# Ledger of designs, part 40: peptides against a protein of PDB entry 2AKA

Target 1, 299 residues: chain A of PDB entry 2AKA
Amino acid sequence: MEDLIPLVNRLQDAFSAIGQNADLDLPQIAVVGGQSAGKSSVLENFVGRDFLPRGSGIVTRRPLVLQLVNSTTEYAEFLHCKGKKFTDFEEVRLEIEAETDRVTGTNKGISPVPINLRVYSPHVLNLTLVDLPGMTKVPVGDQPPDIEFQIRDMLMQFVTKENCLILAVSPANSDLANSDALKIAKEVDPQGQRTIGVITKLDLMDEGTDARDVLENKLLPLRRGYIGVVNRSQKDIDGKKDITAALAAERKFFLSHPSYRHLADRMGTPYLQKVLNQQLTNHIRDTLPGLRNKLQSQL

## One batch from the design tools (peptide; aimed at target 1 A14 R292 N293 Q296)

Design b2_p19_5_s2 (made by RFdiffusion4, then SolubleMPNN; from b2_p19_5, 9 letters changed)
Fold by OpenDDE base, seed 1:
Structure b2_p19_5_s2 (fold): chain B 299 residues (1-299), chain A 19 residues (1-19)
Amino acid sequence: as target 1 above (299 residues)
Amino acid sequence: SSEIEELLALIQEIEEQNQ
């Protein structure tokens, strides 16, 4: 039996080509979070490469459909430039920035038109994610004053779909009750059926505090639970700390922490990737018959 | 309609491979 995720990638590419990505209820995982919640770092940790745009304010300004494919070789391909293989992930970052600017212009506006990126790697599990712009309250630079609402409206186009799973990324060093990610998830998924919680910045919590109750699914229960991760610090990123070394440090963090030791085997980036692969695979299997029936009714 | 038919053909291929 072939993996379902790579097969559905072909369907997703076809939908992208006809411009109907937002109109069809495809089985997918949308990644949501406030600015600086750690979304980009989580995605880069899956690949083991630095390849996402960096900067102040709103970095992701278009939806990024990230298709991870397990392969013996490592390279990336964009749907908008078929046949070009990228082996330097810095060039991948530059292409995302260039393609974003081409559509949005110089005012750092947003566009609902996705960028489709496929990454082949021996270090990934098959997984497709849609990275969405970070929620913000403050316009930066020449952004329109209503940018907050534009971002929210864009996110709602994805997360309101019944077949959309929601990866809600929240930092532990902020009040989780006020998490932008969890708020939007509760708005569209009040029963917590489609939401997977990711808790970042566990290493940045104040001394004597922990997120144990959240990670044990006791504080804000989600049916699909929570997974804690530890990303590289900005200092580590600037210092080009190896992601493999960061993953080892993450494992050590959970194993050595008194509040998290008992959860350590169900925490961290590798476990998150495995869970997302399994969740998406099962979700595809469950939703494809309904999608077929819907399309047949439109003939 | 041609676009919907193409999508249905892809779904059919996926379903056949998943059997």
Scores: peptide ipSAE 0.379, ipTM 0.894, DockQ to the pose 0.128
OpenDDE base, seeds 2, 3, 4, 5: peptide ipSAE 0.373, 0.367, 0.379, 0.378; ipTM 0.893, 0.891, 0.896, 0.895; seed 2 fails the geometry check

Design b2_p19_5_s3 (made by RFdiffusion4, then SolubleMPNN; from b2_p19_5, 9 letters changed)
Fold by OpenDDE base, seed 5:
Structure b2_p19_5_s3 (fold): chain B 299 residues (1-299), chain A 19 residues (1-19)
Amino acid sequence: as target 1 above (299 residues)
Amino acid sequence: SSEIQEILQLIEEIEQANQ
């Protein structure tokens, strides 16, 4: 049996070539989160490489269709430059920045036109995510004053689709009731059927506090539950701390923490990857017949 | 459209792989 996710990647590539038709509802996972929620770090942890733009404000300014493909080789390819294999992930970062700037300019504006990036690696599970711009309330630089609403409108184009799963990334060291990710998820998925919660920055919570109730799905219940992760600190990123070492530290964190030890086997980045792979595979299987029927009716 | 037909063909391939 062939894996469904790589086959759907071909479908996504075809959709990208014709432009996003608002009437097409592809099975996908959209990643949403506020600025500095740890979204980019989660994605980099999946790849095991530093490859996403970093900086102040919204670093993701175009949707990034990130297609992870398990392979014996490690390299990246962009849809906009087919045939070029990137083996240096610093060059991948630079290409994302250059391609973003090509469309948005240097004003840190946003564009709804996706960048399609495929990463082949022995260290990844088959997984496709759509990384969306981080939600913000404060314009930076020469961004338009309504940038918050522009980002929101862009996100809504993805998360309102019935076949879109939502990976809602929220930091634990902030009030979850004020999580931009969970707010937008609740708005478009009020029954919590399409939302997977990711809780970052568990290691940065105040002493004597924990997110146990959230992770146990007792505070803000989601059908698909919550998964806690521990990302590298900004200092660790700047210091080029190895992601593999960070993943080991993450495992140790959950195993050693009194509030999370009992959940440790259902926490962390590797478990999140497995869950997302399974959820996406099942979601594809469940939604494709309906999509087929819809498309057939349009002939 | 021809584009929709291509997409439908891809879906069919996926469905066959899922069997």
Scores: peptide ipSAE 0.333, ipTM 0.874, DockQ to the pose 0.126
OpenDDE base, seeds 1, 2, 3, 4: peptide ipSAE 0.329, 0.331, 0.319, 0.326; ipTM 0.872, 0.873, 0.868, 0.871

Design b2_p19_5_s4 (made by RFdiffusion4, then SolubleMPNN; from b2_p19_5, 7 letters changed)
Fold by OpenDDE base, seed 5:
Structure b2_p19_5_s4 (fold): chain B 299 residues (1-299), chain A 19 residues (1-19)
Amino acid sequence: as target 1 above (299 residues)
Amino acid sequence: SSEIEGLLELIEEIKKANE
């Protein structure tokens, strides 16, 4: 049996080629969260490379369709520059920034036009995610005062689709009841059927507090549950701490923490990758018949 | 449209792979 995710990537690429005029509800996972929630770190941990834009404010300013493909080789390709293989992931980061700036300008504005990035790696599971701009209430640079609403409108284009799963990224060191990610997920998925919760910054919680109730799916229940992760600190990122070492530290964190030890095998970035791969695969199987019928009716 | 037909063909390939 061939892997379904790479095949659906072809469908996604074809959809992108025909532009936004096609009303298609593709099986996909949209990543949502507030600024500094840890979305970029989660995605980079999947790849094991630093390749996403960093900085203050909104770093992701266009949807990034990130197609991870397990391969014997490691390289990246952009849909907008076919034939060019990137082996230096710093160059990947620079290309994302350049391509973003080309469309949005220097004002740190946003665009709904996706960037399609495919990463081949022996260190990844087959997985496609749509990284969306981080939700914010504070305009930066020359952003318009309504940038918050522009971002929300962009997110809604993805998360309102029935076949869109939502990876809601929330930091544990903030009030989860006020999580932007969980709020938007609840708005479009009130029964919590399409939402997967990711809890970051578990290592930054106040002493004597923990997110056990959330991770056990007892506080804000989601059908697909929650997965906790521990990302590199900004200091570690700036110091170019190895992601592999960070993943080992993450494992140690869960195993050694009295509140999370019993959950350790269902926590961490590697487990998250596995779960997302499985859920996306199953989701594709479940949604393709409906998608076929919809397309057939449009002939 | 021809584009939609192409998408349908891809879906059929996926279905076949899923069998």
Scores: peptide ipSAE 0.265, ipTM 0.831, DockQ to the pose 0.126
OpenDDE base, seeds 1, 2, 3, 4: peptide ipSAE 0.239, 0.026, 0.233, 0.177; ipTM 0.813, 0.641, 0.815, 0.781

Design b2_p19_6 (made by RFdiffusion4)
Pose (drawn by RFdiffusion4):
Structure b2_p19_6 (pose): chain A 299 residues (1-299), chain P 19 residues (1-19)
Amino acid sequence: as target 1 above (299 residues)
Amino acid sequence: SEELDSLFDAIDTMNERLE
């Protein structure tokens, strides 16, 4: 039903101002990744526009509830900016930065208060993801020293919940067994039943190696599987993001790679969007029947 | 409270359609 994701979108809006309550458990997807995993590029490729803050290290310092709605028109709105329509995605980026600084004392720390961003676009399927601060070790920033733990603790508040599906994002040009995202997903989902794997930067692997075993779900099995993507950035005449060309380059990559051509139809951003829309919809269908009564007891 | 009541009504209606 095309109605399940929108229904949960209303619930997320309603609970955006309700502080942490370990018992509240809406069906949703949390995006988890190490700082080097390229998780921003995955989201920007869904939208087809650069719109996320840029900087060294952390890009998301407050949870971003990103609600993508397929539309004939293209604009964005923040729940905290009542009635305003954003059509220039650079301004969207600037608002994310400003609203974050408005809340965070230090210009580098984190806060659990979410930013609720809805994007209407022809480039997206109906899908909602909660983007969370990326993981890192060296607190190379400017306060606080325990920042690694503050980030991990914030991630755990989301992903320890049973109705939270985990989108674990890992770069292919690293030791995938040592992926921060897959490890934290294992700590809370040992059976791998509610983690969806995303492998990025497949085009950056060393010569003569590939990620076929992981993409075929053999090396690090997850019930919901893995999906590979590449960010082959193309810019138009004005030097801005050209998503049609970028998606074609990604399609050309999978069709031409001898290790991946037989999986090409199950790789890439369009397919990932399809999979997330489907899995999120089915998950909501599964959890909605008991939801109203359960919420009353938990509030 | 009024917003949550409205959302609970919406969940009930959605459950009836799923049945």

Design b2_p19_6_s1 (made by RFdiffusion4, then SolubleMPNN; from b2_p19_6, 10 letters changed)
Fold by OpenDDE base, seed 1:
Order: structure tokens, then C-alpha cells, then sequence
Structure b2_p19_6_s1 (fold): chain B 299 residues (1-299), chain A 19 residues (1-19)
């Protein structure tokens, strides 16, 4: 079973090479959330490196197929520039930005054409995620006035697929009942069978409030439950706070918080990574029967 | 694609092992 995720990675690459990645129902995890929900920070925390585009507004403008592979060495590779090994993750960030701009132009538009990025690291478990543009209602800069609908349509191309798991990222310091991530997940997965909830910004909640009921799966039940995480603040990111130190602080947060102490062993970024690895592996296994026939019929 | 054919064969083999 250890090779199931790598197999799907090879399928993703092969289908991307023929331009049909968006139309296929591969077993995968799509990451959805509103702008500034903390999606990029969660992904970077898995790798332990800063490598995703940053900024205001829509940062992710193309689907990013992020393939994490456990390895003794640390480097990254893009499908669009095979043979080039990136060891500087700042260069990885720059390549994502450059490749995004090459396809979308300068108007900060979006494109459904994925970027395939593979990261080898001793600090990761095998895990593949498809990072999707953040949902927004307000166009910025030269974005088209219908950008909200363009993003939604792009997300729907992924999350409507039966074999797509949904990592719904929601900030705790906002009304979770109005979470863009949970709304779209509920629309396409009304029974909550394919959705994994991630609750960010737990450290930014108002004093005297907590997300205990959500994290205990009592408020908005999902079959696959919720996992809380604490990301670096923007101040921490700007100050280049070490991700390893941030992970230690996250652990301390859950252990010391009266409302979350009892959940601490089932919270945090490392636990999330383990759960996602297991969920994806099991999901691939469960979908493997008939997968060949299904994929062939879609070609 | 020859690569896809190989991948499909691997899927078939895995299905046999996991059945």
C-alpha cells in the first residue's frame, strides 16, 4: 500500500502531459478555502519550507498539484521543466509565479491548467494535494468582474468528481457556518463523505470563545472529522520564523488551551499530515477496482 | 500512450494483489 500514492502521482503526470488532467476522476485531495483562510501556510508547514506565492488577493491562480514524496534528499521538480532539480525553495516560489504569469498573463486572471510540483523531503509523508484558488467575491486589480464565478467553476471541476476528497480549510476567527470552504463542500458532498475539515487561526479567536464543538465534530458533522491547526502569523512569516519552531508552538498551544487539551494528540499539522496520508492511501485503495476502466472511458 | 498502458497494467496487478 505504500506505493499507491506514487502510482497516482505517475497517473497525474501522465494525464497532465496529454492535457486531460482536469477532466479525469483520479483519487485525489482538493484543497478549498476562502482567500486568506490559511491554505498555503498549511501546505508549507507540511514541507517545512516557504515556497508558495504570497500576497494580497488571489495568490493561487492555477491548480497546484503538490506531490510530497518521502526521501533521504530534499529537492523539488516541476513537470513543465523536467530534469531540473530545485534545492532552493525560493526558486521554487519564483518558478510557480513565473509559470502562473506565463499562462494567465499580467491581469491576475486564473487558468484551469495545473502546475505539477513534486517535492522530495525527509520531513514529509507521501501525500498529494491539489491546491486550488481561494474563493473570493471581490475582484482585485485588473481581474475580470466575474472572477468569483470563474474560481467557483474551476473548483467545481475538481470537487464534483466522485473520487475527489475535499480538504476544506476554514478560519476559526470567522463564522464557520458561513465558511466558503464548508459551503462548497456541502454543495457537492451533502452527506459529508468526502470532506475533511481543517480549522485554522484557532489562536486568533476572541477571548472566551473556542471551536471545541466544531473540532469534536458536533456542530457541523463530517464523516472524516475536523483537525485544528495553528499557522504562523503574518508577522512570524515576515520575520522568517522557523517552521519547526512554529510546529512546536502549535503543539504547546493545543496542550495549554483548556478547551483543546483533551484533543491535543489529534490536532496540529503533523497529525493532519499523517491523517491525510492515511486517508489518501485508503481512498486510492478503495477506488482502485475499476479505476483503469473508468479512466480509459474518459480518454 | 505507452506510459499510460504501463500504469494501467500496474493498476491491474495491484488489484489482483489486493483482491
Amino acid sequence: as target 1 above (299 residues)
Amino acid sequence: SSELEELFEEIDELNKKLA
Scores: peptide ipSAE 0.472, ipTM 0.915, DockQ to the pose 0.733
OpenDDE base, seeds 2, 3, 4, 5: peptide ipSAE 0.461, 0.435, 0.455, 0.462; ipTM 0.915, 0.908, 0.913, 0.913

Design b2_p19_6_s2 (made by RFdiffusion4, then SolubleMPNN; from b2_p19_6, 9 letters changed)
Fold by OpenDDE base, seed 1:
Structure b2_p19_6_s2 (fold): chain B 299 residues (1-299), chain A 19 residues (1-19)
Amino acid sequence: as target 1 above (299 residues)
Amino acid sequence: SSELEKLFEEIDKLNEKLA
């Protein structure tokens, strides 16, 4: 079963090469969340490198198919520039930005055309995620006035697919009942069968409040449950705080917090990575029967 | 695509193995 995720990776690449990636119902995990919900930080924490675009407003403007592959070596490859191995992750970030701008132009618009990025690392489990633009209601700069709806339509192209799992990223320091991620997930997955909840910014909650009920799956139940994480603060990122150190701090946070101590072994970025690897592997296995026929019918 | 054909064959083989 260790080869199931790599198989889907090859399918993703093959379909991207023929320009039909967005229309196919591949078993995959789409990452959804509001702007500044912490999606990029979660993904970077999996790799242990800073490599995603940063900034205000809409940062991710194209779907990013992030294929993590466990390997003895560390490097990245893009499908749009085959044969080039990136070992400097700053160059990876720059390539994402350049390739995004090449397609979307200078108006910070969005495009549904995916960027396929494969990262080989000894620090990752096999895992593929599709990072999607953050949901927003407010256009910034030269963005079109209907950017909110454009983003929503793009997200819906992925999350409405039956074989798409949804990683719903919600910040704990906001009203979770009004989470953009959970709202869109509930719209397309009303029974909560395909949604995995990630709760970020647990360290930024008001004193005397906690997200225990959410993390225990008691407030807004999902079949696949919730996992809390603690990302680096913007100050930590600007200060070049090491991700390994941040992961240790995250572990300490859960262990030392009265409301989360009992959940600590089922929280944090490393646990999330393991769960996603297992969930995706099992999901691919479960969807494999008839997959060929389904894919062929969509071509 | 020849690559897609190979991938579909691999899917079929895996389905046989996992059945």
Scores: peptide ipSAE 0.443, ipTM 0.909, DockQ to the pose 0.697
OpenDDE base, seeds 2, 3, 4, 5: peptide ipSAE 0.426, 0.400, 0.423, 0.431; ipTM 0.906, 0.897, 0.904, 0.904

Design b2_p19_6_s3 (made by RFdiffusion4, then SolubleMPNN; from b2_p19_6, 10 letters changed)
Fold by OpenDDE base, seed 1:
Structure b2_p19_6_s3 (fold): chain B 299 residues (1-299), chain A 19 residues (1-19)
Amino acid sequence: as target 1 above (299 residues)
Amino acid sequence: SSELEQLFEEIDKLNQKLA
C-alpha cells in the first residue's frame, strides 16, 4: 500500500499535462480555509522548510498540488520545469510566485490551473495535498470585485468531487461556528464523511477559553475528527524561528495545557501528518475499484 | 496517452492484487 500515493501522484501529473486535472475525480485531499487561517504554515511544517508565498490578502492564487515524498535526499521539482531540481527552498517560493504571476497577471487575480510541486525529503511521509486559495470577502488591490465568488467557485470545483477529502483549516481564536472552512465543508459534505478538521491558533485563544469540545469531536462532529496544531507566530516566522524548534514547542503546548494534556498524543503537526498519510492511503485503496473506468469516462 | 494507459494498467493490476 506504500505505493498508492505515488500512483495517484503520477495520475495527477499525467492529467495536468493534458490540461484536465480540475475536471477529474481523483482521490485527493483539498485544503480549505479562510485567509490567514494558517494553511500555509501547516504545509510548511510538514516539510520543515519555508517555501510558500507569504503576504497580506490572497497569497495562494492557484491550486498548489503539493506532493510530499519520503526520500533519503531533499529537493523539490515542478511539473512545469521538469528536470530542474531545487535544493534551495527560497527558490521554490520564488518559482511559485513567478509561475503564479505568469498566469494570473499583475492584478492578483486567480487561476484554476494547478501548480504541481513535488518535494522529496527524509522528514516527510508520503502525502499529497491540494492547497487552495483562502476564502475572502474583501478584494485587495486590483482584484476584481467578485473575487470572493471566483475563489468559492474554484474551491467548489475540487470539494464537490466525491473522491475529494477536505482538510478544513479553522483558527481557534475565531468563532468556529462561523468558520469559512467548516461552512464550505458542511455545504458539500453535510454528513461529515469527507472532512478532516484542523484547528490552528490554539495558543492565541483568550485566557480562560479552550477548544476542548471541538477537539474531542463533541461540538461539530466530523467522522474523521479534529486535530489541533500550533503554528509559528508571524513574529517567529519573521525571526526565522526554526520549524523543528516550533514543533517541540507545539508538543510542549499540548502537554502543559490543562484542557489538552489528555489529547496531546493525538494532536500536533507530526500526528496530523501521520493521520493524513493513513487517511489518504486508505482512501485511495477504497476508491481504486472502478477508478480506471471513472477516469476514462471523464476524458 | 501512453503514460495514462500504463497508469490504468497499474490500477488494474493493483485492483487484482488487493481484491
Scores: peptide ipSAE 0.437, ipTM 0.908, DockQ to the pose 0.734
OpenDDE base, seeds 2, 3, 4, 5: peptide ipSAE 0.429, 0.406, 0.423, 0.423; ipTM 0.907, 0.899, 0.904, 0.902

Design b2_p19_6_s4 (made by RFdiffusion4, then SolubleMPNN; from b2_p19_6, 9 letters changed)
Fold by OpenDDE base, seed 1:
Structure b2_p19_6_s4 (fold): chain B 299 residues (1-299), chain A 19 residues (1-19)
Amino acid sequence: as target 1 above (299 residues)
Amino acid sequence: SAELEALFAEIDALNEKLA
């Protein structure tokens, strides 16, 4: 079972090499959410490093296939520059930005062509995620006026696939009924069979309010449930607060909060990582029968 | 692709093991 995720990683790389990335129904997890929902912070917390592009507007403009691999060493590799090992994660960030700009140009447009990034680390479980552009309603800068629809169409290429699990990232300090992530998930997964809910910004909720009902899966039930996380604040990120310290603060938050204390062992980034590893492994196993035939028919 | 064929063979082997 431990080799199932690496097998899918090799499939992803092989299909990327032949330019057939978007049309394949591989067992994978697509990450969806509105802009500023906290997707990048969740992914960086898994690695324990700052390595994703940051800024205002649409930050992720190409799908990022993030392959986390448990290893005794820590380094990153890109499929587009095979053989180069990155040990400085700032250089990883710069390479993502450069490779994005190379394909999209200077207009801050989007491209459906994935970037494949593999991160080896002793601090990660085997886990593959496809980070997708954040949903937006307002074009910024030189973005085309229909950028919202372009992003939606790109997301739909992934989330409509039957073997795609959906990691729906929603901020707790916004109306959950208006969550872009949950809305798109419900559109393509109306029975909530493929969707895992992540609730961010629990520490930014108004005093006297909580997301207990959501986290207990009582408000908008998903078969795979919800996991709450607390990310670093923008101030903490700008101040280069250590992710390890942030994870400790997250644990403390759940343990000390009256509404979440009873859920604390099923909350937080480390628990999310474990759940995603297990969910993906099981999903690959369940999809494996007939997978070869399905893939061959799509070639 | 030789690589894809090898991967497909590995899928088949895993399916046999899990059946």
Scores: peptide ipSAE 0.430, ipTM 0.908, DockQ to the pose 0.700
OpenDDE base, seeds 2, 3, 4, 5: peptide ipSAE 0.417, 0.383, 0.430, 0.401; ipTM 0.906, 0.896, 0.909, 0.899

Design b2_p19_7 (made by RFdiffusion4)
Pose (drawn by RFdiffusion4):
Structure b2_p19_7 (pose): chain A 299 residues (1-299), chain P 19 residues (1-19)
Amino acid sequence: as target 1 above (299 residues)
Amino acid sequence: AALEEDILELIEEIEAANE
């Protein structure tokens, strides 16, 4: 049903101002990743426009509830900017930065208050993800020293919930067994039943190595599987993001890599969007029947 | 359909409480 994701989108909007309550548990996807995993690029490739804050280290300092709606037209709206339509995605980036600074005292700390961004685009399937601060060790920023723990604690508030599907994002050019995202997913989902794996930067692996065993779901098995993507950034004449060319380059990569050509139809951003739309819809279908009665008891 | 209506009523109540 094309209606399940929109219905949960209304619930997320309604609960955006309701503070943390460990018992409230909406069906949704939380994006978890180490700061080196390239999780921003995955989201920007869904949208086809650069729109997320840039900077060293942390990009998301408040949970971003990103609601992507397939549309013939292309614009964005924030719940906190009633009625305003954003058509220039640079302004979208600037609003994310401004609304975040408005809340965070230190210009580098984090807050649990979400920013609710809805994007209408021909480049997206109906899909909703909650992007969360990336994980890191060295608090190299400017306050606070326990920042690693504040981020982990915020991530745990989301992903310890049973109805929270985990989109664990890991770069291929690292030790995947040591992935911060997969490790935290294992702490709360030991059976791997509600974690969807994304492997980025496949084109950056060392010469003569590949990630075939993980992509084939053999090395670090997850029930919902792994999807690989690459960010082969292409810019148009104006120096701006060209998503059609970037997606074609990604398709060329998978078709031409001897280790991946047989999986190409199950790799890449378009396929990832399809998978997330399908899994999120089925998950909502599963959890919605008991939802109304459960919510009343938990509020 | 009835379940969706009940959820929508809840959403309206939550929105009114937030005002």

Design b2_p19_7_s1 (made by RFdiffusion4, then SolubleMPNN; from b2_p19_7, 7 letters changed)
Fold by OpenDDE base, seed 2:
Structure b2_p19_7_s1 (fold): chain B 299 residues (1-299), chain A 19 residues (1-19)
Amino acid sequence: as target 1 above (299 residues)
Amino acid sequence: SSLEQGILELIEEIEKQNQ
């Protein structure tokens, strides 16, 4: 069976070229979370490269459609600069920053216009994610005072769609009952049918505390459950710690932790990537008949 | 439009491969 995800990527590229007719709900996974929840680190861990903008405040300021494609070669391509192959992922980061600034200006504003990035790699499963701006309550620098609402409205354009799965990223070292990701997911998916929970920063929890009840799906149950991950620390990122070494440390963390050892085979970034590939593939299969009917009615 | 037809053909191709 040919992988459905690359075929849907061609549909996404075609729709991006027309300007999204608001009426086509393509099967996709939107990534939501508060600022500093660890979204960018999860995505970089899938690729095994540092390629996303870093900084304080709102780092992602445009939706990033990240198309991961399993390939024998490793390179990236942007839809906005066709024919340019990026093999240096620092250049990928710089292009995201430049293309963001070209549309939003220097005032750290946001734009709903997506950046489309395709990454070919032998280290990835076929997977498409839409990284969305991190939710914030406080404007930073010269951001508009209503930036919280602008971000919320942008997120709602994605997560309200029935064919959108929601990857809700929450840090374990913060009150999960107050998680911005889980709140927005519950608002648009009250039965938890479309939401996959990701719990980051499990290694940064206070001594004597754990997220076991959350990871066992007992505290805030989601039909699709929760997956815990351990990202590189800021010190590890600044020290240029290799992502492969970080993934090995993540596996060791789950296996050695008394509260998580029994879950270790259903935790970590590699397992998350596998689950997302399977969930997206199944979701494409389930939604395609409806998409066909809708397109035929518009012709 | 030629593009809508192309999209429909892609969906049909996906459906054919999924059978």
Scores: peptide ipSAE 0.247, ipTM 0.814, DockQ to the pose 0.123
OpenDDE base, seeds 1, 3, 4, 5: peptide ipSAE 0.137, 0.190, 0.079, 0.135; ipTM 0.762, 0.783, 0.698, 0.762

Design b2_p19_7_s2 (made by RFdiffusion4, then SolubleMPNN; from b2_p19_7, 7 letters changed)
Fold by OpenDDE base, seed 3:
Structure b2_p19_7_s2 (fold): chain B 299 residues (1-299), chain A 19 residues (1-19)
Amino acid sequence: as target 1 above (299 residues)
Amino acid sequence: SSLVEEIEKLIEEIKAANE
């Protein structure tokens, strides 16, 4: 089978190079969620490296087009730094921060201009995700008072596109009915056709409570369903717990939990990667004919 | 394969048109 994800990656890069990023309805997955919903941790778990900016409040301030490519070697490349291979993922983090600050300034502003990051790894499936700024209601630091709306407008530029799949990341330890991710997804995808639910922080739920009904797609049904994950705790991150050990702990969590044991084979980060790879591949296949026609009409 | 080739050609045309 042809590598459809890499093809779309080349298309993304081409459009990014000419400044037409926002206008193309490319088949892609946009990652949405509130601040501290666990988006960054999910993405880092895919790569198996700590490479995303960390901090309080809005950490992602520009869209990050994360292109995961299965390879025999492990390194990262930025579209804005052609020819430079990053093998130290701390340097990747620093480059994201520097490039973000270069465009947005130091006032923690946001920009809709994507950062394109490609990660080659033997530990990933081909997968492209667009990480978007976390939704917030409260400005922090020197952020403008309308930052919530600025973020929302930025998100809408991506998630309103028909060919955009939505990875809605919601923490289980919060009211899922009030999830910012699920709310925005429902607004632009009322029939739940383009939305994949990710439920994080399942390990942080109060005793006697569980997200079984959500994970079984019974509470807020999505055509593409829900996948639960367990990310590293902040303590684990600070303690430099390796992601491999965290993935093992995640598997153990689902297998040992009375409410999730029966779902364990359809939960966890590795399963999420597989599902996203498959869904994106199929989605690209379905949209390519239309994309071709659109591209031809623009030339 | 033909569709992929067409898209690749279109990518090159887009690049060329914006140089």
Scores: peptide ipSAE 0.356, ipTM 0.876, DockQ to the pose 0.556
OpenDDE base, seeds 1, 2, 4, 5: peptide ipSAE 0.346, 0.341, 0.342, 0.338; ipTM 0.872, 0.871, 0.868, 0.872

